# Peptides against a protein of PDB entry 5EG6: the designs that were tried, part 2

Target 1, 151 residues: chain A of PDB entry 5EG6
Amino acid sequence: RLRSQTVSTRYLHVEGGNFHASSQQWGAFYIHLLDDDESEGEEFTVRDGYIHYGQTVKLVCSVTGMALPRLIIRKVDKQTALLDADDPVSQLHKCAFYLKDTERMYLCLSQERIIQFQATPCPKEQNKEMINDGASWTIISTDKAEYTFYE

## One batch from the design tools (peptide; made by RFdiffusion4, then SolubleMPNN)

Design b1_p8_2_s2 (from b1_p8_2, 6 letters changed)
Fold by OpenDDE base, seed 5:
Structure b1_p8_2_s2 (fold): chain B 151 residues (1-151), chain A 8 residues (1-8)
Amino acid sequence: as target 1 above (151 residues)
Amino acid sequence: MKRKLRAK
């Protein structure tokens, strides 16, 4: 009989100046919207407004200030990243982060490591690229419930 | 707003 594999939820986190994937801790990140023609650098101009799929973003750790390279946020359909989706980003749906100016490299977790994973072109659907599960992310609010107890 | 990123 086949046994099910153990799958654990992990969060993007910064520790010791490095990005990693933690099952116990999560980092709080700013997702900054950039112009499509914004160059790579530590200093950048942030745009206001709703983020749409296909736009360029910067992920910045709110605690350390550490940032990833420029990313294009893409909508995920099953195990594929959509190349032409341009609707507003939804926290209810999975997304992928394409590393801008790379050959189909996506932000991916592998165990506790953050790596780049190369997507494979989808021959039958030119508007899609095949990604693995580790490259599929969910954006979650950092809102916390706070309770005050009185005796 | 701040966000956390989760993957499986």
Scores: peptide ipSAE 0.449, ipTM 0.919, DockQ to the pose 0.056
Fold by OpenDDE base, seed 3:
Parts: sequence; C-alpha cells; structure tokens
Structure b1_p8_2_s2 (fold): chain B 151 residues (1-151), chain A 8 residues (1-8)
Amino acid sequence: as target 1 above (151 residues)
Amino acid sequence: MKRKLRAK
C-alpha cells in the first residue's frame, strides 16, 4: 500500500514535565531576548527588539512555562555553527542553540530525546564549530492555515 | 511571537 518512503520530522515538545522530540506534536515557545550579562534563573529580564545571531535567548514553553537554560542562538552553514555571525535571525535559515558557558554544548535531538551534543572545533576555521544534523533547528511560525471545502 | 522548533 505504501508507495513512498516516509520522511521523519520531529518538533521540540514538552510532555510530562520533560522536553522531548515528537513527530506527532509540537510545542509553542517564546524566544525571549536577554542581556548578555543576564544571570541564569527562573526570573529574568526580557529585552525588546529583533533577535540577532550571537545573542542570548530563553526558550519558554507557552503552555507549561518550562524553560531551557540560557542559550546563544547561532547561524548554521551546512554542518557548522558560525561563531561570529550577528545578522538578524531568519526563519529561512537553520540555527543552532549553544548552551551558554559550556564547552561547545548544543541543544540536540536524538530519537525522541533532547540531549546536549558537544561540537568539535573546525580545523583551520576558528570561527566555526562542527555540529550534527540533530543540532540544526528550524524556527517556524505557529500561525495555522485552515481550509474549508465546498462542493 | 510564538514559534515551534523543528529538526530532522
């Protein structure tokens, strides 16, 4: 009956008090801009303005209020995260989320799990770090298109 | 301003 291969797509989601990667459900998240010197905590000050690569952000689930640790959003080029890109974040580009103040740890999916993946330095390219596909994310609007059909 | 995050 199946005439084509199913391509799997997963979304960041919160279930049972945990972050996971779901193929059936997606979470709606706020991406809050923080000051570079903002400390880690449940309470934080949100800045106004467009988010640029290299800036510090907080991902907060709109339903549960659960949040990930402070992240630096970075631009992705193929299999590398760019360390010095500073242009505005675009939904047209892949991005990576570096866990702030870690040794090259990035937010990553592995099967249904959300893990930290350690990027490796890129030889002779000091402004790049090598990541895997699971650490490359796409930001998508939550706007829904609904259709009604008439005979 | 809500977003969903997708990966492979």
Scores: peptide ipSAE 0.452, ipTM 0.921, DockQ to the pose 0.058
Fold by OpenDDE base, seed 1:
Structure b1_p8_2_s2 (fold): chain B 151 residues (1-151), chain A 8 residues (1-8)
Amino acid sequence: as target 1 above (151 residues)
Amino acid sequence: MKRKLRAK
């Protein structure tokens, strides 16, 4: 429902064969858990179990079947991604999606585009990386669309 | 379970 959305709030969506960020539409995605040693590809084996921070996941659009590259889901604390958090992923808690095997690249929205944003290392805190707001995502159940982001 | 992902 639009009443639960703001102009500045955008959702991950697939349109025209591309991932984009929409303020009016949202895509329904499966978040599949993978083994840490799973290779990149269109074919992958889904692992059973609850997803924890630090684990490898695949985001797959339920409508188009399009998928993003392998991601590591990381817990977010304010403006930082935590590299060592391993507790269960909680719905509605901020998270970041690190593109696996990259140099600190995170899934990020920039206006209507989905981009890779390079996080800045925290010299004083080796277990943290600085991300921007566009790289901080909230996972929401599709059956509970009436939610306003809590800042 | 299907999820939607939101950011600002």
Scores: peptide ipSAE 0.414, ipTM 0.910, DockQ to the pose 0.057
Fold by OpenDDE base, seed 4:
Structure b1_p8_2_s2 (fold): chain B 151 residues (1-151), chain A 8 residues (1-8)
Amino acid sequence: as target 1 above (151 residues)
Amino acid sequence: MKRKLRAK
């Protein structure tokens, strides 16, 4: 027996001072590149350069200025986050956002909420961690796009 | 650089 499945998509959005996942609205975010040794804080130094997987970034809402903690952007292969990928970030691929200085915690949506999801180690593949679909994000350009990603 | 982020 074959069956069809419809999956709804949601966008990262800020409303009422909170991050949430909206099916109706999307937020426009700056993806700032940071140095690997940049400390966590409200103020940070933005690094020049093209973003590669494995690098530290800050997601900042362009409207509210609200930001998530420092993230490491990682390449996704199916349902795994790659730990050692270092090529330029591609908008053709899903990506995951590892919460820096955590034990395998990734930015994830659960219904309308934004949560941290703990990835599971891959015993046979040390360079991969298992994530769920909610932790697999697509970076999409906006009408105000100011950065070109690899395609 | 401004982007929107989508997930399923």
Scores: peptide ipSAE 0.444, ipTM 0.921, DockQ to the pose 0.053; fails the geometry check

Design b1_p8_2_s3 (from b1_p8_2, 5 letters changed)
Fold by OpenDDE base, seed 2:
Formats: sequence, C-alpha cells, structure tokens
Structure b1_p8_2_s3 (fold): chain B 151 residues (1-151), chain A 8 residues (1-8)
Amino acid sequence: as target 1 above (151 residues)
Amino acid sequence: GSRTLRAA
C-alpha cells in the first residue's frame, strides 16, 4: 500500500573528500561557533555559547573531518538573507551560509552539486540580499530538543 | 525541493 512519492529533500554530506547533496544519504556536522575575528584555517578555536544569526561558524563533517570555509549563518526570509538578524538560530527558520570575506557568496545546492551562489543586493532594502532557493537551508539538530521540526 | 543540514 505504498503511494508514489517524489523525493525533493536533499541532504548535505561528505563523500570521497567532497561535499555532496543526496536524497538518500546525509552526514552529521559539527557546527562550531567561532570568534568574529578568527582567521581561516584547518585549525581554529571554538567559542562557547549559543549560536546566533550573524555569527561565524565552521561546518565540520563528524565522520571525515572535512570542513567548509568560515561561514556566517544568516536568517532567511522568503528568498532573502537577512544581514542584520542576530537572534538565536532556530530550527523553525531557514538559514543561509555566507562564505566569509567573499562578495555575497552563499553555500548553495545546484542540482547534485554544492556550489557558491552570489547573492544579489536588494536595492530597496539594504539589510537584505536576494538568494536563490538552493541557498536556503534547514538545520536539523542531532541533539534531543524540546520540539521536533520537520520541513 | 528543500535542503537539509544535520548539525550537532
């Protein structure tokens, strides 16, 4: 009694030393909070505390140890990344990962590949940047939480 | 579609 379903959810994972997106596989990542002035590198100092939008983070694969460059986690509103949101990161909100020290480059899924997507400035709203759907992510915590949120 | 990141 199975109904046909279209798989639409993609999960970020690491395979073969590369970041991939899969509908069947997923990886667990450590999201490390960094100081705003932390330099880029394989070695970094992790800060204590709850992660807020606007803060610098490192995404590290729990299995392989592969890491992305420093990212600024930003809150997403529809198809825009908010530049000034600073509330605690919540599973109730989509987020975007700005690659730090780039010209509006965001972590993005395009087809089966993880790429960088350049956001477009929002002329009317200086505190927003326009991103595509591929740059909008949902975070699912591996930790036990008060609530469970599914997309 | 949606994109999901599992994070700890």
Scores: peptide ipSAE 0.224, ipTM 0.820, DockQ to the pose 0.040
Fold by OpenDDE base, seed 5:
Structure b1_p8_2_s3 (fold): chain B 151 residues (1-151), chain A 8 residues (1-8)
Amino acid sequence: as target 1 above (151 residues)
Amino acid sequence: GSRTLRAA
């Protein structure tokens, strides 16, 4: 399960004051749980505890301190982001990072660049919206107490 | 998955 903690990824890092993607180089980030009513800014109050889908998080570069805007972490089912999932974030499921207060914009990897991708509504399911593969992320926890997930 | 974050 995921908590406010340090995480690393090959597909998100800061270089030269900008966010970049790499297939080989790992970037280290803090993922911070925020209160739902936390305002946008460089200074914010971090909440302790396990992160649940639907909650607001901040991704902060562990080296430079640069942060992305507030994100809502959402559960992914196939090619859709679930809007109403609220269970604890786990490595059993992919996730997506919705940019808070946007029109369905998600953090997306496209050709080694981090961009915003606009999801489309699901016509038949109001609690879902369609994302592309680049907007789907996998989080791996080193906690072996519950389970280990291998990609 | 190709886009992976690893939590410590």
Scores: peptide ipSAE 0.228, ipTM 0.838, DockQ to the pose 0.039
Fold by OpenDDE base, seed 3:
Structure b1_p8_2_s3 (fold): chain B 151 residues (1-151), chain A 8 residues (1-8)
Amino acid sequence: as target 1 above (151 residues)
Amino acid sequence: GSRTLRAA
């Protein structure tokens, strides 16, 4: 009997104290809004309100408490990250996570690993940066994810 | 509420 290959979708997950990409497991995360002048640290002040593109956020695993460095959430259009978008974050749109205070480094999936990918400036449009497919993410509510996958 | 992130 021929075993058919299935295209696997990968999710952000925490295992063994590390962030990785899993096709079998998904992590539940809180996206916390921070002030733009908030310093890096394990302790931070959460700001109330809707999250908009261009704002600083903290991704925290609800199970382990593991957190990524401060990120700027940016709207994605095709294969580019928009630098000046400021509308409310929507689960209907792809997004990218810029590592705050870096030279165009974005949170990126490469096979089962989570890495930093350096975006390339867009020559024709100064308000855009070119990213790869691995740096584009979709935000999904856990109520929908729990229906499909087990944490 | 909590969210999960999927590669797009």
Scores: peptide ipSAE 0.478, ipTM 0.925, DockQ to the pose 0.054
Fold by OpenDDE base, seed 4:
Order: C-alpha cells, then structure tokens, then sequence
Structure b1_p8_2_s3 (fold): chain B 151 residues (1-151), chain A 8 residues (1-8)
C-alpha cells in the first residue's frame, strides 16, 4: 500500500494533559530504566545504568510528570526495528519504542497525534519488524544543547 | 539527564 501523507519534523510534547506531536514545541523527558519484570504503574523503581536497546524504560515528561506506559527501546535500522539489538542507546541511531506486552505496537506520531502503530513482521528476517517513519524517533540530549530541526 | 524526542 502506498502512503502519500506528508510527514513533518515533530517533537514529542505534553499539552493539556495529553501527549502530542508538535512542530514548534518539544518536551524534555526523563528516560528511566526499569527492570524487565517491573509492573505497570505510576510508581516504579528506577534502575541504575546506561540504557541499552532492548531494555524496558519509562518516558516521563520533565514538566508535567506525565508518563507513557512501559516501553522497550529498540534500535532502528532503516525502516525496521531490531528485536535483538542490545548495544547502548546512541543519539547517532534512530530508535523505536515498543509498547510492552502488546502485539508489535510502537509509539508513533500521526500528524499532531501520538498513536500506537502496529509493526509488520519482516518475512525474511525474524529479528526485525517493519515500522513506519512516524514510529522512528531521534533522541536528542538536553544536557549540552538545545536543537531546532526543520524539514 | 533529560532527553527530547524527534520523529525521524
């Protein structure tokens, strides 16, 4: 199937108690590392250590404290999410956020909305599944610099 | 540290 939807550069943002995709405003998020067996909830135990692909994380808005459900951060190669990558998360790589305990659902933006997108299994590669561009994210550190991106 | 996320 062909898709002709125009995709602009957008940031994950919290507004009015909801997650959305903004072209102008960006949200700063804490990425908390969780244990693999951590249960879902507003209260959770954070693990120490640098985040690696394949690990369970919580994205928490630094301003509102609003959090997304537990996610598994996965490395993106082209337009596929890698299921077995376990190297440290890098800003040089795109990433995807798999919604834990779902059937291949990923955090995705569609225009101004944040939705769940169901990835399609790769027929020839069992360790990959296909995602759309809206489910591919770039992590930008806020520690040193603030960046503005344009289409 | 904090991070911001941008769609690719």
Amino acid sequence: as target 1 above (151 residues)
Amino acid sequence: GSRTLRAA
Scores: peptide ipSAE 0.044, ipTM 0.717, DockQ to the pose 0.058

Design b1_p8_2_s4 (from b1_p8_2, 5 letters changed)
Fold by OpenDDE base, seed 2:
Structure b1_p8_2_s4 (fold): chain B 151 residues (1-151), chain A 8 residues (1-8)
Amino acid sequence: as target 1 above (151 residues)
Amino acid sequence: MKRTLRAA
């Protein structure tokens, strides 16, 4: 059960073998740090350490084990993804998930669907890419989420 | 540590 103040918010969730965005349900995910040279696959080697922007990560559903492709987590500034940010990932900041080895494709919410959105190069700032609001995410600890949600 | 992702 969601609190009324968060009913309009959507969360990443896995159901029926698919990733989707739910206003009533949220998934618990592991965010695994990978080496930059780690290959794509269902099996991967997790790297120890704190996650920084610009690093490669895997999002894995803790319940189903379903995972998204390798992602580069990037810092978001307003409606832009920062390409050169490398500070530690903060849950206080919005982030974007660039699909590794794509042409500026980002994990994006479109209504109840999870899609890829192609970012547009920022003409004024080469270190930024323009994303839509659906491509911005907030990372929330499960402990805090449990305070808000009854699962 | 487990996390959840909220759409902004």
Scores: peptide ipSAE 0.333, ipTM 0.875, DockQ to the pose 0.055
Fold by OpenDDE base, seed 4:
Structure b1_p8_2_s4 (fold): chain B 151 residues (1-151), chain A 8 residues (1-8)
Amino acid sequence: as target 1 above (151 residues)
Amino acid sequence: MKRTLRAA
């Protein structure tokens, strides 16, 4: 079962040394796979391999080189982040970026700012956390050949 | 891998 991605008018962008949202401009980012035990830092060792949900990644602006803290990329089901999904990342699925080593903080768009949004636990589903729409992201690859899609 | 990210 596959569904179409929602087209948003807001894009993650780096301007003036800061991450922000833009309706007209967007930034291209490198997504670097890290080892699960990789420490935070300006410099990091990139791991070879295909990115799967649940893995640790670094988002780096291709133009400025600015990077976000270590993130765990998670699959999104409607308005929930899945904590146990580990299949390859798909462009057909919305994703969320959990800020590693935080209390359920996710990369989130609020108005025109990029903020941390604290997800709430799902009372009846321990493998899910409730996020808002601003914490759901669509990935558009600059090279569509990088992904294989599954039904 | 290079990607563009859009908020939902």
Scores: peptide ipSAE 0.023, ipTM 0.604, DockQ to the pose 0.053
Fold by OpenDDE base, seed 5:
Structure b1_p8_2_s4 (fold): chain B 151 residues (1-151), chain A 8 residues (1-8)
Amino acid sequence: as target 1 above (151 residues)
Amino acid sequence: MKRTLRAA
């Protein structure tokens, strides 16, 4: 007998000064492009242009101003993060957020918590790291507009 | 532009 399980959709959100995952609320974030040589800090210089995989970004909550550490956005292929992909970021592709200057730590969803998940190297593919489903994200554009739908 | 992150 075949069985299926439905998992509730969760969104990144900031509440009480903490990042968490909510099934009911979602945060609006700025994804700022940084220079590869930009140091960690609350103040940083933002670069203009299209974001490509492999580049350094800052996620900043538009409401609270809370920010995550510098991240490298990476393209996801199935259950692996690609280390050498450099094409423009697309909302049609899943992505992963590597915490810069860590040992394969990725932004990860676990229940309602945001944690760091350590990826493992791919045995036969040096350009890939194995991640779990919680470390795979979808980017959705938003302007916080409220819409009314009619039947 | 603002973005939302959704779990896969």
Scores: peptide ipSAE 0.346, ipTM 0.883, DockQ to the pose 0.057
Fold by OpenDDE base, seed 3:
Structure b1_p8_2_s4 (fold): chain B 151 residues (1-151), chain A 8 residues (1-8)
Amino acid sequence: as target 1 above (151 residues)
Amino acid sequence: MKRTLRAA
């Protein structure tokens, strides 16, 4: 489970026909839980407790102290982001980071770059938005991973 | 308690 704490980010790349983690593309962030009505700014009030899907968070770089804009963390089902999930964030499920107050913009990894990707509305399910694989993220604890993958 | 994020 995630709460307000430091999160490490590691990139994957293709080498020799297999996926490997890049030692040159490594970063760490502190994730902060915010109130839903918290305004955008350099200064913000942090809430304590477990992070749930649908809540507003701030990602702060542990090295530079720079912060991304306010994000809403959302649960992922296959290639769709769920708009109404509210259970605790866990290592059992993938997640996506919606840029708050945008038109379906999500944080996305593309060719070793972090960009914004615009999700497509799901015609048959209004509570879902279609995202690409680069906008889907896996959370792993350094103590024990509930979700594992092969590299 | 450290957490790691990876792109899927």
Scores: peptide ipSAE 0.026, ipTM 0.590, DockQ to the pose 0.054

Design b1_p8_3_s1 (from b1_p8_3, 3 letters changed)
Fold by OpenDDE base, seed 4:
Structure b1_p8_3_s1 (fold): chain B 151 residues (1-151), chain A 8 residues (1-8)
Amino acid sequence: as target 1 above (151 residues)
Amino acid sequence: MKTLRAAP
C-alpha cells in the first residue's frame, strides 16, 4: 500500500549551520537589496530602496548571519515565474528566488530540505519559466524580539 | 524583518 504524505506549510529556517524547511520553526531574515552588478561574497553593499521584482537580493538569517547566494526575486503567476515583472514586492503575492548566474535554478522546498530546482522554459511565453510549488514562496512581514532571562 | 514560507 502507498502511504499518503500530508502537505503542510513549511518555513525557511536555519539550524545547525544549514538552511532547511521547518513545519514548526520559522527564521527571520533580512532581505537586502543589492545593485545588479554586485559581486558574490560574504561582504556586500546594501542598496537603499523598496524591493521590486527583478532585483538582486541577499537573504540573511537574523540570528546566525548566514546568507544564501545572490538571488533575483521574481513574481509568480500560478505555476510560472515572471522574468520581466518589476512592480514592488508584495507579501500578498507569491514570489520565487532565482539563483543568480545559474541556468534557471530556483530556491526550492523539498520535504525538510532546501534545494535548487531547475525551472523549465515556458514554450509559448518566453517571459515565463515553469516552477513547482516548492519554488513558490510567500513573504510574511514580522517583528523579531529577543529576550534575555536573568536568574 | 521578513520570514518566508512555501506557498503551494
Scores: peptide ipSAE 0.046, ipTM 0.713, DockQ to the pose 0.044
Fold by OpenDDE base, seed 2:
Structure b1_p8_3_s1 (fold): chain B 151 residues (1-151), chain A 8 residues (1-8)
Amino acid sequence: as target 1 above (151 residues)
Amino acid sequence: MKTLRAAP
């Protein structure tokens, strides 16, 4: 007899002044693009432009204003974070959030908790780091992305 | 606005 796998979807949420993962509640977040040289802090300068993988972002709760530390948004391929992907962020792809200036620490879901997960280097592929499933995120946007070309 | 969901 085959046992079914229980898969639960959890959403990033802010409650009680803390980030946590909820199966019933979800938070709406602003994803702010920062300059690569932007320093860490509660105050930051937002850069204009469409977000690409590899860029520095700030996740800010739309309700509470609470923010996570600076993150680098990275493209995910299966169980690996791609270190060199630089194409525009798409809702079609999973992403990972590397905590900037850490030793391969990624934003990760563990049960109801938001933790930092240390990725493992991929010896055979230097442009990849091995992450767990909890470090893979899906972005659901209420905003429709539009591309405009200028002559 | 964007909502983040973990997809384990």
Scores: peptide ipSAE 0.047, ipTM 0.716, DockQ to the pose 0.045
Fold by OpenDDE base, seed 5:
Structure b1_p8_3_s1 (fold): chain B 151 residues (1-151), chain A 8 residues (1-8)
Amino acid sequence: as target 1 above (151 residues)
Amino acid sequence: MKTLRAAP
């Protein structure tokens, strides 16, 4: 017989100098807006303003100061990342984090690990890329954005 | 800059 789907909540977390996924512990991060031409590095210039989809951001752990590589925050529609959305980031929408200057690599949760997931192009829709559930993040707030993954 | 929190 078929069984019901199990859904669990997971959080992005930094522990022991590494990024992890946790079902019990949650972390707080700073989302820094960068210029589109900002180079990769530990030191970066933060731009003031509201964050919009399509912009370059840095995720920095509020506790450890560890940062991920430059990301482009993208709007998610169902199981696809939108490449051309440019409206303000909202808690009403899911988002995805594209690793800048990669071949469609997205920040993804896989069990207890943070990995890169390669999105596939949408043949019929050039402005979309197909992502998995682990690459889709739920935003809780724009002022203090809260991200949750439902597996 | 904005704050990101992971929460249920």
Scores: peptide ipSAE 0.034, ipTM 0.631, DockQ to the pose 0.099; fails the geometry check
Fold by OpenDDE base, seed 3:
Structure b1_p8_3_s1 (fold): chain B 151 residues (1-151), chain A 8 residues (1-8)
Amino acid sequence: as target 1 above (151 residues)
Amino acid sequence: MKTLRAAP
């Protein structure tokens, strides 16, 4: 008997002081736009306006206040992250979160864990990095938003 | 405010 299992949708969630992936529970997050020269820290200055690919952002849990390190939000094309895309972030497109000032490390879902995945350079295109499916994210809007996304 | 999920 062949048992076929389909991988269900997993959501970013905060529990017990840690980020993890849940198939049943999901958290709401603020996406804050930062200046490119903003330093790492718990306190930061937020910019107003549209979030564009290539810009620096902070993800903050709306319930616990826990935040990830500074991220650069990047556009995804198939299995690659685009390094030079600068159009407004759209809910119609997949995105990836590069950990700022790292060697190609991206926020990644692996089973129930949130990990860092190291992207590999694309041999044919210097403006692209190869990522896995776990490093590709979809943004789902809520009734609350501080910044506008392109539709 | 947004909710993030892994893309298939």
Scores: peptide ipSAE 0.045, ipTM 0.706, DockQ to the pose 0.045

Design b1_p8_3_s2 (from b1_p8_3 with H1S K5R)
Fold by OpenDDE base, seed 3:
Structure b1_p8_3_s2 (fold): chain B 151 residues (1-151), chain A 8 residues (1-8)
Amino acid sequence: as target 1 above (151 residues)
Amino acid sequence: SRTLRAAP
């Protein structure tokens, strides 16, 4: 289980309307849990508690204050994002970040850039969307006490 | 890989 907390990732910055990622520079970010009905904006109310798949989150750079748009964190199964998973987020599973209120747009790493990738509907399963490898993320805890693991 | 490292 993942709580609202500070995380370390590659350093992100905006230039020319695009997000850039560095392999050599790392920064600290906050991941904040929001209410499902929270509106987009620079000011927002943070919820306490464990983050579950399907919930709305904000990623904020602790240094620059840069914030991404509202995201829905989704569980990944192979090459698909699950639309209806609601169990607690953990290190045991990969995740994807859906840009809220978009047409299947996900945060994706392409070379040294962070882009939006449009997922393809899964023909056989309406509760899944097909994503690429760049849209699949792994969360690693610097303090394992913040996670609950299950066999 | 794309990694987030969570810290308290």
Scores: peptide ipSAE 0.042, ipTM 0.665, DockQ to the pose 0.042
Fold by OpenDDE base, seed 1:
Formats: C-alpha cells, structure tokens, sequence
Structure b1_p8_3_s2 (fold): chain B 151 residues (1-151), chain A 8 residues (1-8)
C-alpha cells in the first residue's frame, strides 16, 4: 500500500518479451495525500495514512518543485478507470490520475510529455471511464528491487 | 505502460 512518498515515472514498452524504458528521461515526483475538501492552490495540507482509490492527491516534481493540479487516484481495470473503487492503492493494480473538477481529464504520458487525456464514458457501465494506455500507470515501491507486472 | 516507482 502507498503513502505520501517520492515516486519516479517512466514510459515502458515491451520489446522481445522484455520491458524497456522508452526513454532515458523520467520524472520524479512526491505524491501527497490530501483531504477531499482541500482547495486548489500552491499551498496544501498533507494527510497521513495510506492512500485509497478515489482520494485526492498532489503530485510535486522533485526537481522543480512544480505541482500538478489536484488529482484523484483511481483504480484501473484493463483500459477503464473505476469511478467508485475505494480500496487501498495496491502495487498489484494499475491506476489513473483524474484531474479533479475536469471533464474526465486524466494524466497521460505521451512520448516525453505529460498531457491531459479525456476519457470517454463507458456506454453500459456508469461507474467506469475508458482511458488510453498512456493514462494507465503502474505504481511500484522502490523497496522491491525485483518485480514482475503485466501490461 | 507507464510506471511510477514509489519510494517512502
């Protein structure tokens, strides 16, 4: 389970059955848990505890100190973001970062840039939104030197 | 896929 901590991000691809980073450049961020009622701003109060899906988080670049807008971390099932999942964030599950108070905008890595991707509603499942692969993130704790995951 | 490596 995840707490407020430092994270690094990188785009991965599969080549020859092996996982590779698409580039040598990666981002390092601090992820902070916020209260659901925390207002948008450069200054924010960080909560203690384990992060659950559906909760509000703040990503801060470890290099520049720049922060992204408030995000809601959501569980991903295949290529859909779950809107009602509330269990603890697990390294076994992919996640997506919804930009709070937007129309289904999600944090997405495209090439070397972080962009916003607009998810589409699922026709028959109101509790799900369809996202692209770039908006799906695998979170790994650095305390594990060796890990295996499925794309 | 995209990977976030989290460190406490």
Amino acid sequence: as target 1 above (151 residues)
Amino acid sequence: SRTLRAAP
Scores: peptide ipSAE 0.049, ipTM 0.702, DockQ to the pose 0.047; fails the geometry check
Fold by OpenDDE base, seed 2:
Structure b1_p8_3_s2 (fold): chain B 151 residues (1-151), chain A 8 residues (1-8)
Amino acid sequence: as target 1 above (151 residues)
Amino acid sequence: SRTLRAAP
């Protein structure tokens, strides 16, 4: 006899000036494409174009305007982030957000907190880094709105 | 720019 497993989904959300994970609320974020040599800062220049894996992006909360540091969006294959994928970002794939200029630090969910998780180099495959499940994200296109769901 | 919902 198989037992049902409880599946919980958590969403990136901004509240009270902090990034956190919510089971019932999610934030809508603008993904801004940046130039590869764009400097970190509150003010940044947005590039036009379709976002590809490997490119530098800024995630900005559509409501509060709060932004995460510059990220490199990477394609995820199972529990690995692909370092050399450069195809257009697709909603069919999970993605990971590498914090630019860090030692393999990725945006990660840990319970209700947003943390940085250090990926482990994949010894067998140089083009991959091992991440945990909390560091893999699903992107769903949405309009500028807050969402609350009830189970 | 794209607007998205991100869920781990």
Scores: peptide ipSAE 0.049, ipTM 0.724, DockQ to the pose 0.075
Fold by OpenDDE base, seed 4:
Structure b1_p8_3_s2 (fold): chain B 151 residues (1-151), chain A 8 residues (1-8)
Amino acid sequence: as target 1 above (151 residues)
Amino acid sequence: SRTLRAAP
């Protein structure tokens, strides 16, 4: 995982059958690459290849198997999600998870809850959408496990 | 992988 981690962080976690944000516990997730035309469902076909921004993915909790709806992983630049970035996903870059087939809805942290946040169009840049900080995520690589984090 | 949010 990332060598340097900020002190104040919240993690995507599954507990009690729900997705939530935890300041102390973090869940491990599989990020499965899907075809762009893959339909929504509990069962899906995983595509081979390294994940690039702009591609469709499924986030699946490694412990519970619970999955979020299909997402498009997008690169984040400052407080904007880039709509046309297609380079490989990197731990060095923030990302956003656009809920596929929605009106600019992104996976967002709000307090202890995971919600959908509607991004606003960037007035001067059509290839960007403005997101809040809660919709900006950092991906860190780790083994299949749950960890307890203490500040 | 794990997803996390860094607070401002």
Scores: peptide ipSAE 0.058, ipTM 0.759, DockQ to the pose 0.039; fails the geometry check

